# Designs tried in a protein design run: peptides against a protein of PDB entry 6PSE. Part 129

Target 1, 78 residues: chain A of PDB entry 6PSE
Amino acid sequence: PSEEEEYARLVMEAQPEWLRAEVKRLSHELAETTREKIQAAEYGLAVLEEKHQLKLQFEELEVDYEAIRSEMEQLKEA

## One batch from the design tools (peptide; made by RFdiffusion4, then SolubleMPNN)

Design b2_p26_4_s2
Fold by OpenDDE base, seed 1:
Structure b2_p26_4_s2 (fold): chain B 78 residues (1-78), chain C 78 residues (1-78), chain A 26 residues (1-26)
Amino acid sequence: as target 1 above (78 residues)
Amino acid sequence: as target 1 above (78 residues)
Amino acid sequence: SLFEEYLEARREAEEKRPEIEELLSL
């Protein structure tokens, strides 16, 4: 039997004490995994915001660079 | 009683049929939450890589900008 | 580094685990 089928059989044949322990285990793992999910989402959002700010800074620098480059090019051609 | 205490009491007093249903519910939620956690982590990593590439581009532009700025400043001071 | 920032963000989220566990227990 697959591990899933074996687990399903175990759940169906288990005593209440085992089932209570399993509920406790699963609840703990769910809480932990949920925390990790939220943390990963918050991190992803933070990085996205930082990327956005960096993009704005890059675009601003690009404008300033083009301005100086244009002025320099005019001086060199004169 | 807190909701946590009430849930703990429910688990302790529950019949095997309820406990099996709860194991099934928690297993499903854990699987779903785990998938979502992985997706969030993968998304965060992708955004991080994009931010890193943008940072490298920004630093390269900054070097070029400082070079032109320095040359322009020298020309203006002469 | 971005990776260090990621690790720090993960650490901070882990510190919020008790709060999330409390929310899941509701």
Scores: peptide ipSAE 0.106, ipTM 0.777, DockQ to the pose 0.045; fails the geometry check
Fold by OpenDDE base, seed 4:
Structure b2_p26_4_s2 (fold): chain B 78 residues (1-78), chain C 78 residues (1-78), chain A 26 residues (1-26)
Amino acid sequence: as target 1 above (78 residues)
Amino acid sequence: as target 1 above (78 residues)
Amino acid sequence: SLFEEYLEARREAEEKRPEIEELLSL
């Protein structure tokens, strides 16, 4: 039997004490997983902000680069 | 009583049929939350990769910028 | 967008967090 089928059978045959313990376990895991989901979201947001800042810096450098390129072109033509 | 205390009492007083249903409910929520956590992680990873690519582009532009700056300096000194 | 979906998922998680933490503290 698959692990899922075995687990399903266990739940069906389990005594109330085991079921209560399982509810507690699952509740705990759900809380932890929820916290981890939030943390993953916060991390992604932080990286997104860093990427945004880097994008701004990149665009600024592009402007500076084009300015120098233009000046260079003028100097070479003179 | 707090919602938590009420829930705890419900779990303690619940019949096996309710407990089995609750295990099923919590298992489903855990599976969904786990999927969402994974999706959040995948998104964060994707953004991280994008940031990395942008960083490489930025560094390449810096090299090009310094090359032009150096050439400009030489032209001005001649 | 993926970002909007991400923000929504985060918001939903944050909303449920207190309830879940409260349940886990029992």
Scores: peptide ipSAE 0.106, ipTM 0.779, DockQ to the pose 0.104; fails the geometry check
Fold by OpenDDE base, seed 2:
Structure b2_p26_4_s2 (fold): chain B 78 residues (1-78), chain C 78 residues (1-78), chain A 26 residues (1-26)
Amino acid sequence: as target 1 above (78 residues)
Amino acid sequence: as target 1 above (78 residues)
Amino acid sequence: SLFEEYLEARREAEEKRPEIEELLSL
């Protein structure tokens, strides 16, 4: 039998005491996994904000670079 | 009573049929939350990779910008 | 690093996934 089938049988045949313990275990794991999910989302948001700031800086530098490049090109063509 | 206390009482007083249903419910929610956690982590990694590539591009542009700026400064001072 | 934290979060989730998915398939 698969682990899944064995677990299903265990749940079906389990006494109330075991089932209560399993509810407690699963509740704890769910809470922990939920916290980890939120933390991962928060980290992703932080990186996204950093990337956004870097993109703005990059775009500003591109504008400045094109301005100087254009001026330099004009000087070389004169 | 808090929701937690009410839930705890419910678990303590519950019949096996309710407990089995609750185990199934919690298992399902745990699986979903786990998938969402992984998805959040994968998204964060993707953003990190994008940020890294952008940083490399920014650094390359900075080098090129400083080169042109230096050349322009030399021309203006001559 | 944030990268290491993401990798760890992913790893932990992946380790738990098979067990949870197996339970859901019943």
Scores: peptide ipSAE 0.113, ipTM 0.777, DockQ to the pose 0.103; fails the geometry check
Fold by OpenDDE base, seed 3:
Structure b2_p26_4_s2 (fold): chain B 78 residues (1-78), chain C 78 residues (1-78), chain A 26 residues (1-26)
Amino acid sequence: as target 1 above (78 residues)
Amino acid sequence: as target 1 above (78 residues)
Amino acid sequence: SLFEEYLEARREAEEKRPEIEELLSL
């Protein structure tokens, strides 16, 4: 049987005391995992915002670079 | 009593059938939340990698830009 | 999109957070 099937059997055969403990354990893990999910999401958003800002700066620099490059080329060819 | 105290009382007074159902519910929610957490983390990592690559490109462009700017300044002053 | 999925996951987590935290604080 898969681990899932074994766990299902355990739950079906378990005494109330074990079941209550398992509910408590799972509740705690769910709360922690939920917090971690939120934190991961917040981090990802922060990085995305930083990336976006960097992209804007990069695009501005590209424009400035091409302007100078073009002017330089004109001066050299003249 | 707080919702938590009420829930705790419910768990303590619950029949095995309810407890088994609650274990199943919590297990399912935990699995889903875990998947979502992983996905959020993977997304954040991907964005971070993209940001890093963009940063490298930006720094390379800055070097090239300053080189051309300097050359341009020299040519104009001569 | 991945971003939309991310935002939705965040929203769902935020909505469930108070309930979960309340359950854990008891």
Scores: peptide ipSAE 0.108, ipTM 0.777, DockQ to the pose 0.104; fails the geometry check

Design b2_p26_4_s3
Fold by OpenDDE base, seed 5:
Parts: sequence; structure tokens; C-alpha cells
Structure b2_p26_4_s3 (fold): chain B 78 residues (1-78), chain C 78 residues (1-78), chain A 26 residues (1-26)
Amino acid sequence: as target 1 above (78 residues)
Amino acid sequence: as target 1 above (78 residues)
Amino acid sequence: SLFEEYLEAKREEEEKRPTIEELLAL
């Protein structure tokens, strides 16, 4: 039997005291995992904002670069 | 009493059938939340990589910009 | 190319199934 099947059997045959302990354990793990998920999401959003700001800076530099490139081209053609 | 205290009392007074159902519910929610946590982490890492690539492009453009700026300065000083 | 590097990095990231700890360590 798989571990999942064995666990399922354990739950089916378990005494109330074990089941209460298992509910407590699972509740704790769920709470922790939920907090970690939220933290990861918040971190991802922060990085996304940083990337967006960098993109804006990049686009501004592209505009400045093209302006200088165009001016340089005009000077070289004179 | 708080919802947490009421839930704790419910768990303490619950019948085995309810407890087994609660274990099943919590196990399912934990599995889903765990998957979502992993997905959030993967997304965060993906955004980090995108930001890194953008940073490399930005730095390359900065080098090119400074090269043209310097050349332009030399032409204007002549 | 940078694009190819990005695609490769994404592939590697997806294969590794990163953890929260790995993300925080970067």
C-alpha cells in the first residue's frame, strides 16, 4: 500500500485523541504554509515593482540614447 | 469567546466522524496551499530572472550611451 | 542571446521547483 493509503487507513481506524492531535497538527501546518505563501507572493510583487521601475529607467535611457545618436549622426553628416 | 476558542471547543467535543472529516478537509487545504506556495516561489524566481536580464540590458545600454556621449563630447570640443 | 539565456534560466527555474528559502536567499 502507498503511504497515502496507509495514512487513510490510520485516519479511519484512529481514536478520537489521535484525530484531535492530527487536526491540531494540520491546522498549525496550514497556518504556517499560508503565511509562507503570502510572504512569497509579497516578495514577488516587490520584485515585480522593482522590475517595472527598472523598465521605466531603461526606456528613458533609450530615449536619451537615440537623441544623442541622432545628434551624432547629424554632426558626422555635416 | 473568540472563533478560535469556539473552534477549539468544537474539536475537543467532536465525534470521531467529524474529526475524520476535519482531518480530510485540512489535509486537502494544506495540499492546495502547499502547491500555491510553491507556485508563488516559482513566480518570484521567474520575476527575479526577468529583472536580472533587464538589468543586463540596461547596463549594456549604459555602456553604449556613455561611449556615444564621450564621442559627442570630443566632437563638440574640436 | 539574452533572450535565450532568459528562456534557459526560466527552464532551469521551473525544473528546480524553488522553495521559499531559495527565493529569500537570492
Scores: peptide ipSAE 0.144, ipTM 0.779, DockQ to the pose 0.131
Fold by OpenDDE base, seed 4:
Formats: C-alpha cells, structure tokens, sequence
Structure b2_p26_4_s3 (fold): chain B 78 residues (1-78), chain C 78 residues (1-78), chain A 26 residues (1-26)
C-alpha cells in the first residue's frame, strides 16, 4: 500500500484523542507553511523589482554607450 | 473568544466523523500550500539567476563604456 | 530544501518586504 493509503487507514482507525492531536498538528503546520509561502512570494517580488531596476539601468547605459560610440566614430573619421 | 479559541473548542467537542473530515481537509490544504510554497521558491530562484546574469552583462557593458569614454576623451584633447 | 535555498539566498540581501499593494498587483 502507498504511504497515502496507509495514512488514510490510520486516520480511519484512529481514536478521537489521536485525531484531535492530528488536527492540531496539521493546523500548526499549515499555518507555518502558509507563512513561509507568503514570505517566499514576497521575496520573489522584491527580486523582480530589483531585476527591473537593473534592467532600466542597463538600458540607460546602452543608450549612453551608443551615443559615445557614435561620437567617437565621427571624431575618428574627421 | 478569539477565532482560535472557538476553533479549539470545536475540535475538543467534535465527533470522530468530523475530526476525520477535518484531518482530511487539513491534509489536503497542507499539501496544496506546500506545493505552492515550493513553486514560489523555484520561481524566486529563477529570478535571482536572471538578475545575476543581467548584472554580469551590465558590468561588462560598463567596462566597454569606460573604455570608449576614455578613448574619446583622449581624442578630444589631442 | 529548495525553499531553504531560496531563503538563504535572499537572507544575504537587504531586501525590504513589498507592500500589500504590490502583492495585490501581482
């Protein structure tokens, strides 16, 4: 039997005391996991913002670079 | 009473059938939330890598830019 | 875990938590 099937059987045969404890355990884990999920999402968003800012800076530098490149080319040809 | 206290009371007074159903519900939610957490983490790591690559490209462009800038300055002063 | 790896990578960064509005705009 799969672990899932075994767990299901355990739940079906469990006494109320065990079930209450399991509800408590699962509730706690769910709360914790939920907080972690949110934290991960928040960090991901922060990184996305950083990447976006960096991209803007990169594009600005590209513009500046092309400007200087073009000017220099003109100077060399004169 | 707080929602938590009310829920705790419900769990304490609940019949086995309700408890089993609650375990099932919580287990399902935990599994789903866990999957979502992992997905968020994976996404975040991917973005971090993208940002890193972009940073490297940016730094390379900075080097090239400074080289051309310096050369152009020399040409203008000559 | 992958989650732990991600958190560790971010822990070294001085990143501020996004606002609720930013999260909602996702």
Amino acid sequence: as target 1 above (78 residues)
Amino acid sequence: as target 1 above (78 residues)
Amino acid sequence: SLFEEYLEAKREEEEKRPTIEELLAL
Scores: peptide ipSAE 0.234, ipTM 0.795, DockQ to the pose 0.058; fails the geometry check
Fold by OpenDDE base, seed 3:
Order: sequence, then structure tokens, then C-alpha cells
Structure b2_p26_4_s3 (fold): chain B 78 residues (1-78), chain C 78 residues (1-78), chain A 26 residues (1-26)
Amino acid sequence: as target 1 above (78 residues)
Amino acid sequence: as target 1 above (78 residues)
Amino acid sequence: SLFEEYLEAKREEEEKRPTIEELLAL
């Protein structure tokens, strides 16, 4: 039988004490996994913010670059 | 009592049928939350890669900018 | 029932949290 089938059988045949323990275990794992999920999302958000700031800096540099490029072009035409 | 205390009491007083159902519910939620956690991690990784690519572009522009800046400075000194 | 109250409370907590997709789509 698959692990899933074996687990299902275990749950069906389990005593209340085991079932309560399993509820507790699963609750704990769920809470932990939920926290990890949130942390992953928060990290992603932080990276997005960093990327946004970098993009602003990039755009500022582009403006400065174009200014110098334009000035250089004017000198070549003169 | 807190919701946690109330839930704990419910688990302690529950019949095996309820406990089995709760195990099933928690297992399902855990599986779903785990999937979401993985998805969050994948999203974060994607954003991180995007940021990295943007950083490379920024650094390339910096090199180009410094080249023009240097050339302009040389012209002013000449 | 107490269980129903618990389920509702959990649902409310989940609804207050932005989804992962919502957070990463900003």
C-alpha cells in the first residue's frame, strides 16, 4: 500500500489518545508552515521594494547619462 | 477562555469520529499551506532574479556613464 | 458550536492577511 493509504488506515484504527496527539502535531506543523509562508512573502515584498529603489536610481542615472551624451553631441556638431 | 483554550478543550472532549475528521482537515490545510509556501518562495526567487538583472543593467550604464564623463573631463582640461 | 466559532475565527484571520500573490504582485 502507498504511504497515504497506510496513514489513512492508521488514522481509522487509531485510539483517541493517538488522534489527539496527531491533531496537536498537525496543528503545530500548520502553524510553523504558515509562519514560513508569511516570511517568504515578506521577503519577496522586501526584494520588490529594493528592486523599485534600484529602478529609480537607474532612471536617475539614465537622465544624467543623456544629459552628458547630449552635451557631447553638441560639441561634435559645433 | 481564549480561542486556543476553547479549541484545546474541544479536542480533549471530542469523539473519535470528530478527531479523525479534524486530522483530515488539518492534513488538508497543511498540504495547501505547504504549497502556498513553496509558491511564495518561487515568487520571491523570481523577483530576486529580476532585481539581479536590473542591477547588471545599472552597472553597465555606470560604466558607460563614467566613460563619457571621463571624456568630457578630458576635453575640459585640453 | 464551539468548533464553528473556531472555524470562523480562523477564516477571519486568513481574510485579514494578504495572499502571497497579492503581496508579490505589488
Scores: peptide ipSAE 0.115, ipTM 0.772, DockQ to the pose 0.198
Fold by OpenDDE base, seed 2:
Structure b2_p26_4_s3 (fold): chain B 78 residues (1-78), chain C 78 residues (1-78), chain A 26 residues (1-26)
Amino acid sequence: as target 1 above (78 residues)
Amino acid sequence: as target 1 above (78 residues)
Amino acid sequence: SLFEEYLEAKREEEEKRPTIEELLAL
């Protein structure tokens, strides 16, 4: 049987004391995993914001670069 | 009482049928939350890689910009 | 016991899953 099937059988055959302990365990793991999920999301958002700011800086520099490049090209062609 | 205390009391007073249902519910939520955590982490990693590539492009452009700026400055001062 | 087998199986499953830190370390 699969681990999932074995676990399901264990839950069905378990005494109330084990079930209460399992509820406690799962509740704790869910709380921790939820916190970790939120942290991962917050981190991803922070990186996204940093990337956005960097992109704006890049685009600004690109505009400035093209302006100087164009001016240089005009001077060299004259 | 806090929601946590009320929940704890409910678990202690619950019948086996409710406890089994709660184990099933919590297991499902844990599995979903775990998947979401991993997805958030993978997304964050992808954005990090994109940001890194953008930074490399920015630094390359900055070098090129300074080269042209310096050349222009020399021409204007002559 | 069946419970011990379950705990071991869950441990092995968790070891196969990348953590957030492991993903970010790549």
Scores: peptide ipSAE 0.096, ipTM 0.770, DockQ to the pose 0.181

Design b2_p26_4_s4
Fold by OpenDDE base, seed 4:
Structure b2_p26_4_s4 (fold): chain B 78 residues (1-78), chain C 78 residues (1-78), chain A 26 residues (1-26)
Amino acid sequence: as target 1 above (78 residues)
Amino acid sequence: as target 1 above (78 residues)
Amino acid sequence: SLFEEYLEAKREEEEKRPEIEALLSL
C-alpha cells in the first residue's frame, strides 16, 4: 500500500486521543507552513523590487551611453 | 475566549468522526499550502536569476560606456 | 539588443508581481 493508504488506515483505526494529537500536530504544521509561504512570497517581492531598481539604473546608463556616443560621433565628423 | 481557545475546546469535545474529518481537512490544507510555499520559493529563485542576468548586462554596458568615454576624452584632448 | 532584453525583463516582472501578491493574500 502507498504511504497515503497506510496513513488513511491509521486515521480510520485511531483512538480519539491519537486523533486529537494529530489535529494539534497538523494545525501546528499548517501554521508554520503558512508562515513560510508568506516569507517566501515576501522575499520574492523584495527581489522584484531590487530588480526593478536595477532596471531603472540600466535605463539611465543606456541614456547616458547614447548621449556620449552621439557626442563622440559629432566630434569625429568635425 | 479567543478563536484558538474555542477551537481547542471543540477538538477536546469532538467525536471521533469529526476528528477524522478534521484530520482529513487539515491534511489537505497542509498539502495545498506546502505546494504554494514551494511555488513561492521557485518564483523567488526565478526572479533572483533574472536579476543576476540583468546585473551582468548592466556590467557589460558599463564597460562599453567607459570605453566610449575614454575614446571621447582622447578625441577632445587631441 | 540590450534594450529589447530589458523590455522583456520588465514584462516578466509585471507578470510575476501579481502572482506573488496573490500568494501573500492567501
Scores: peptide ipSAE 0.092, ipTM 0.763, DockQ to the pose 0.055
Fold by OpenDDE base, seed 3:
Structure b2_p26_4_s4 (fold): chain B 78 residues (1-78), chain C 78 residues (1-78), chain A 26 residues (1-26)
Amino acid sequence: as target 1 above (78 residues)
Amino acid sequence: as target 1 above (78 residues)
Amino acid sequence: SLFEEYLEAKREEEEKRPEIEALLSL
C-alpha cells in the first residue's frame, strides 16, 4: 500500500481525539507554509527592486560612457 | 468571539465525519500552498540570477568605461 | 551587445513581476 493509502486508512479509523489533533497539526503547517510562501514572494519583489536600481545605475553609466566616447571621437577627428 | 475561537469551538464539537472532511480539506490546501511556496521560491531565484547577470554586465561596462577614460587621459597629456 | 543583454534582463523582470505579485495575493 502507498503512504497515501495508509494515511487515508489511518484517518478513517481514527478516534475523534486523534482527528482533532490532526486538524490542529495541519492548520499549523498550513499557516507556516503560507507564511513561507509570502516570504518567498516578498524576497523576489525585493530583488526586483534592487535589480531596478541597478538598471538605473547601468543606464547612467551608459550615458557617461557615450559622452566620453563622443569626446574621444572629436579629439581624434581634430 | 473571534473567528479563531469560533473555529476552535467547531472543531471541538464536530462529529468524526466533519473532522475527517476537515483533515481532507486541510491536506489539500497544504499541498497546494506547498506547491505555491516552491513556485514563489523558484521565481525569486530566477530574479536573483537575472540581477546577477545584470551586475556582470554593469561591471563589464565599468571596465570599458575606465579603459576609454584612460585612453582619453593619455591623449590629453600628449 | 551589453545593451541587448540588458534589454533581455528587463523583459524577463517584467514577465516575472506579475507572477510574484499574484502569489502574494493568494
Scores: peptide ipSAE 0.096, ipTM 0.764, DockQ to the pose 0.054
Fold by OpenDDE base, seed 2:
Order: sequence, then C-alpha cells, then structure tokens
Structure b2_p26_4_s4 (fold): chain B 78 residues (1-78), chain C 78 residues (1-78), chain A 26 residues (1-26)
Amino acid sequence: as target 1 above (78 residues)
Amino acid sequence: as target 1 above (78 residues)
Amino acid sequence: SLFEEYLEAKREEEEKRPEIEALLSL
C-alpha cells in the first residue's frame, strides 16, 4: 500500500484524540509553510528589484560606452 | 475571542467526522501551499541566475569602457 | 550581443514579476 493509502486508513480508524493532535500538527505545518512561501516570494521580488537596478546601470553604461566609441571612431577617421 | 481561540475551541468540541474532514482539508491546503513555496523558490533562483549573468555582462562592459576611456584620454593628452 | 541578452533578461524578469507577486497575494 502507498503511504497515502496507509495515512488515509489511519485517519479513518483514528480516535478523536489522535485526530485533534493531527489537526494541530497540520495547522502548524500549514502556518510555517505559508510563512516560508511568503518569504520565498519576497526574496524573489527583492532579487528582481536588484536585477532591475543593475539593468538600469548597464543601460546607462552602454549609452556612455557608445558615446565614447563614436567619438573615438570619429577621431580615428579624421 | 480571537479567531485562533475560537478555532481551538471548535477543534476541542468537534466530532470525529468533522475532525476527519478537517484533517483532509488541512492536508490538501498543506500540499498546495508546499507546491507554491517550491514554485516561489524556483522563480527566485531563476532570477538570481539571471542577475548573476547580467552582473558578468556589466563587468565585461565596464572593462571595455575603461579601456576605451583610457585610450581616449591618451589621445587627448598627445 | 550583450544588448540582446539584456533584452532577453528583461523579458524574463517581466514575466516572472507578476508570478511572484501573485504568490504574495495568496
């Protein structure tokens, strides 16, 4: 039998005391997992913001680079 | 009373049938939330990798920019 | 090119942002 089937049987045969304990356990795990999900999402968002700032800096540097490259090319052609 | 206290009382007074249904509900929500957490983590990791690649590109461009800047400065000083 | 790679990175970021924000709303 799969672990899922064994767990389902356990739930069906369980006494109220075990079921209450299991509800408490699952509630706690759900709360923790929810917090971890939010933290992971917040971290991902922070990295996206950092990447965006880096991208802006890259674009600025690219503009400056092309300006100097163009000036250099003009000087070499003269 | 807080919602948490009311829920705790409900669990204490609940019949086995309600408790089994609650275990099933919580198990389902935990599984879904776990999947969402993993998904959030995977997205965050992907963005980190992209940010790293962008940083490498930025550093390469910075080196090229400084090389041209230095060459330009040398030409202007001769 | 660096610019093409940058544009690709931007497209990927723009795609992922709403997905991450959706996860925060759950």
Scores: peptide ipSAE 0.095, ipTM 0.764, DockQ to the pose 0.055; fails the geometry check
Fold by OpenDDE base, seed 5:
Structure b2_p26_4_s4 (fold): chain B 78 residues (1-78), chain C 78 residues (1-78), chain A 26 residues (1-26)
Amino acid sequence: as target 1 above (78 residues)
Amino acid sequence: as target 1 above (78 residues)
Amino acid sequence: SLFEEYLEAKREEEEKRPEIEALLSL
């Protein structure tokens, strides 16, 4: 049997004391995993904001670059 | 009593059938939350990689910009 | 071009942002 099937059997055959302990264990793991999920999401958002700021800088530099390139092209053609 | 205290009391007084159902519920929620945590982490990493790539592009553009700026400055001084 | 690559990166970010924000709301 798979580990999942064995676990399912254990839950079905378990005494109330084991079940209460398992509820407590799972509740704690769920709380911890939830906090970790939120932390990962917050990190992602922070990186997105940093990327956005970098994008704005890139766009500004692109505009300036094209302006200088165009000016230089005009100077070379004159 | 807090909701946590009430829940704790419920678990202590619950019948085995309720406890088994609660184990199943918590197991399901833990599995889903775990997948969401992994997904959040993967998104964070993907954004980080995108930011890194954008940074490389930005740095390349800065080099090109300074090269053109310098060339144009030389042309204007001649 | 660098600009096209930037636009692609921006598009990908805009797609991911709501997904990440959704995770925070859970």
Scores: peptide ipSAE 0.095, ipTM 0.765, DockQ to the pose 0.055

Design b2_p26_5_s1 (from b2_p26_5, 15 letters changed)
Fold by OpenDDE base, seed 4:
Structure b2_p26_5_s1 (fold): chain B 78 residues (1-78), chain C 78 residues (1-78), chain A 26 residues (1-26)
Amino acid sequence: as target 1 above (78 residues)
Amino acid sequence: as target 1 above (78 residues)
Amino acid sequence: MREELERARQLTAEFKAKLEEEKKEE
């Protein structure tokens, strides 16, 4: 049997005391996992913001680069 | 009583059938939340990689910009 | 706990939405 099937059988045959303990365990794990998911999402958002700021800086530098390139070309032709 | 205290009381007074159903519910939610957490992490990693690539491009452009700036300064001084 | 789970789902959805928006700009 799969682990899932074995677990399902365990739950079906379990005594109330075990079931209460399992509910407590699962509730705790769910709370922790939920918190971790939130943290991961927050981190991802922060990185996305950093990338966005970097992209803006890159675009500004491209503009400045093209300006200097154009000026230099004019100087070379003079 | 807090919602947590009320829930705890419910679990303590619950019949086995309810407890089994609650285990199933919590197991399902935990599985989904776990998957979502993994997905959030994967997205975060992807954004990090994108940011890294952008940073490399930015640094390359900075080098090129400084090269042209230096050349232009030399032309102006001549 | 349910409220927290929903908040987490919402935040994840927002992150996904922003990521997709950024991809469209690229």
Scores: peptide ipSAE 0.268, ipTM 0.830, DockQ to the pose 0.969
Fold by OpenDDE base, seed 2:
Structure b2_p26_5_s1 (fold): chain B 78 residues (1-78), chain C 78 residues (1-78), chain A 26 residues (1-26)
Amino acid sequence: as target 1 above (78 residues)
Amino acid sequence: as target 1 above (78 residues)
Amino acid sequence: MREELERARQLTAEFKAKLEEEKKEE
C-alpha cells in the first residue's frame, strides 16, 4: 500500500485523541508553510523589482554607449 | 475569544467524524500550500539567475563605456 | 489561518503574473 493509503487507514482507525493531536500538528505545519510561502513570494517580488531596475539602468547605459560610439565613429571617419 | 481560541474549542469538542474531515482538509491545504511554496522558490531562483546574468552584462557594458568615454575625453582635450 | 492562506495564494499569484509579464517584455 502507498504511504497515502496507509495514512488514510490510520486516520480512519484513529481514536479521537490521536485525531485532535493530528489536527493540531497539521494546523501548525500549515501555518509555518503558509508563512514560508509568503516569505518566498515577497523575496521573489523584491528580486524581480531589482532586476527591473537593473534592466532600466542597462538600457539607459546602452543608449549612452551607442551615442558615444557613434560620435567616436564619426570622429574617426573624419 | 480569538478565532484561534474558538477553533481550539471546536477541536476539543468535535466528534471523530468532524476530526477526520478536518485532518483531510488540513492535509489537502498543506499539500497545496507546500506546492505553491516550492513554485514560489523556483520562480525566485529563476529571477535571481536572470538578474545575475543581467548584472554581468551591465558590468561588461560599463567597462566598455568607460573605455570609450575615456578615449573620447582624451580626443576632446587634444 | 484561512485569511493567511488566501493572502499567501494571492501573493503567489501576483508574483507569477508579474514574472509572466516580465518574460513577455523580454
Scores: peptide ipSAE 0.271, ipTM 0.831, DockQ to the pose 0.970
Fold by OpenDDE base, seed 5:
Structure b2_p26_5_s1 (fold): chain B 78 residues (1-78), chain C 78 residues (1-78), chain A 26 residues (1-26)
Amino acid sequence: as target 1 above (78 residues)
Amino acid sequence: as target 1 above (78 residues)
Amino acid sequence: MREELERARQLTAEFKAKLEEEKKEE
């Protein structure tokens, strides 16, 4: 049997004391995992915002660069 | 009593059938939350890499921009 | 616990939505 099937069997055969302990364990792990997920999401969002700001700055610089390049090209051709 | 204390009491007074159902519920939620946490982390890493690449491109463009600006300034002063 | 889980799910969903929005702007 798979580990999952074995675990399922264990749960079915378990005494109330073990089940209560398992509920406590799972509740704790769920709380921790939830907190970690929130942190990861918040961090990722912050990085996304930073990337967005950088992208805007890059696009502005690109426009300025093309403007100067074009002006310089015109000056060299004259 | 807090909701947590009330829940703890419920678990203590619960019958095995309820406890097994609760283990199943918590296991499912934990599995989902774990997957979501992993996904959040992966997205964060992807955004970090994209931001890094964008930063490199920005720095390269900045160097090129300053080079053209300087050249144009020299041409205008001559 | 359920409220916290739902908050986490909501935040993750918002992050995903913003990420997709950013990709569309790219």
Scores: peptide ipSAE 0.271, ipTM 0.831, DockQ to the pose 0.911
Fold by OpenDDE base, seed 1:
Structure b2_p26_5_s1 (fold): chain B 78 residues (1-78), chain C 78 residues (1-78), chain A 26 residues (1-26)
Amino acid sequence: as target 1 above (78 residues)
Amino acid sequence: as target 1 above (78 residues)
Amino acid sequence: MREELERARQLTAEFKAKLEEEKKEE
């Protein structure tokens, strides 16, 4: 039997004491996993915002660079 | 009583049928939450890599910009 | 627990939505 089928049988044949312990275990793991999921989402949002700000800075620098490059090229050609 | 205390009492007083249903519910939610946490981490890594590549491009442009700016400033001061 | 799960789902949805928006702007 698969691990899933074996687990399903265990749950169906388990005594109330085991079931209560399993509810407690699963509740704990779910709480931890939920917290970690929230943290991962918040981190991802922060990185996305940083990337967006960097993109804006890059675009501004690119405009300034092209302006100076054009002026310099005109001076070199004169 | 707090929601946590009320839930704890519910688990302690619950019949095996309710406990089995709760194990199934928690197992399902844990599986979904775990999958979503992994997905959030994968998305975060992708954005982080994109930000890293953009940062490298920005730093290269900044070096080139400072070189031209310095040369232009020297010409203006002469 | 349900409130925390809903919060996590909301944050994940917002992250995915913003990520897709940013990718379209790039």
Scores: peptide ipSAE 0.268, ipTM 0.831, DockQ to the pose 0.967

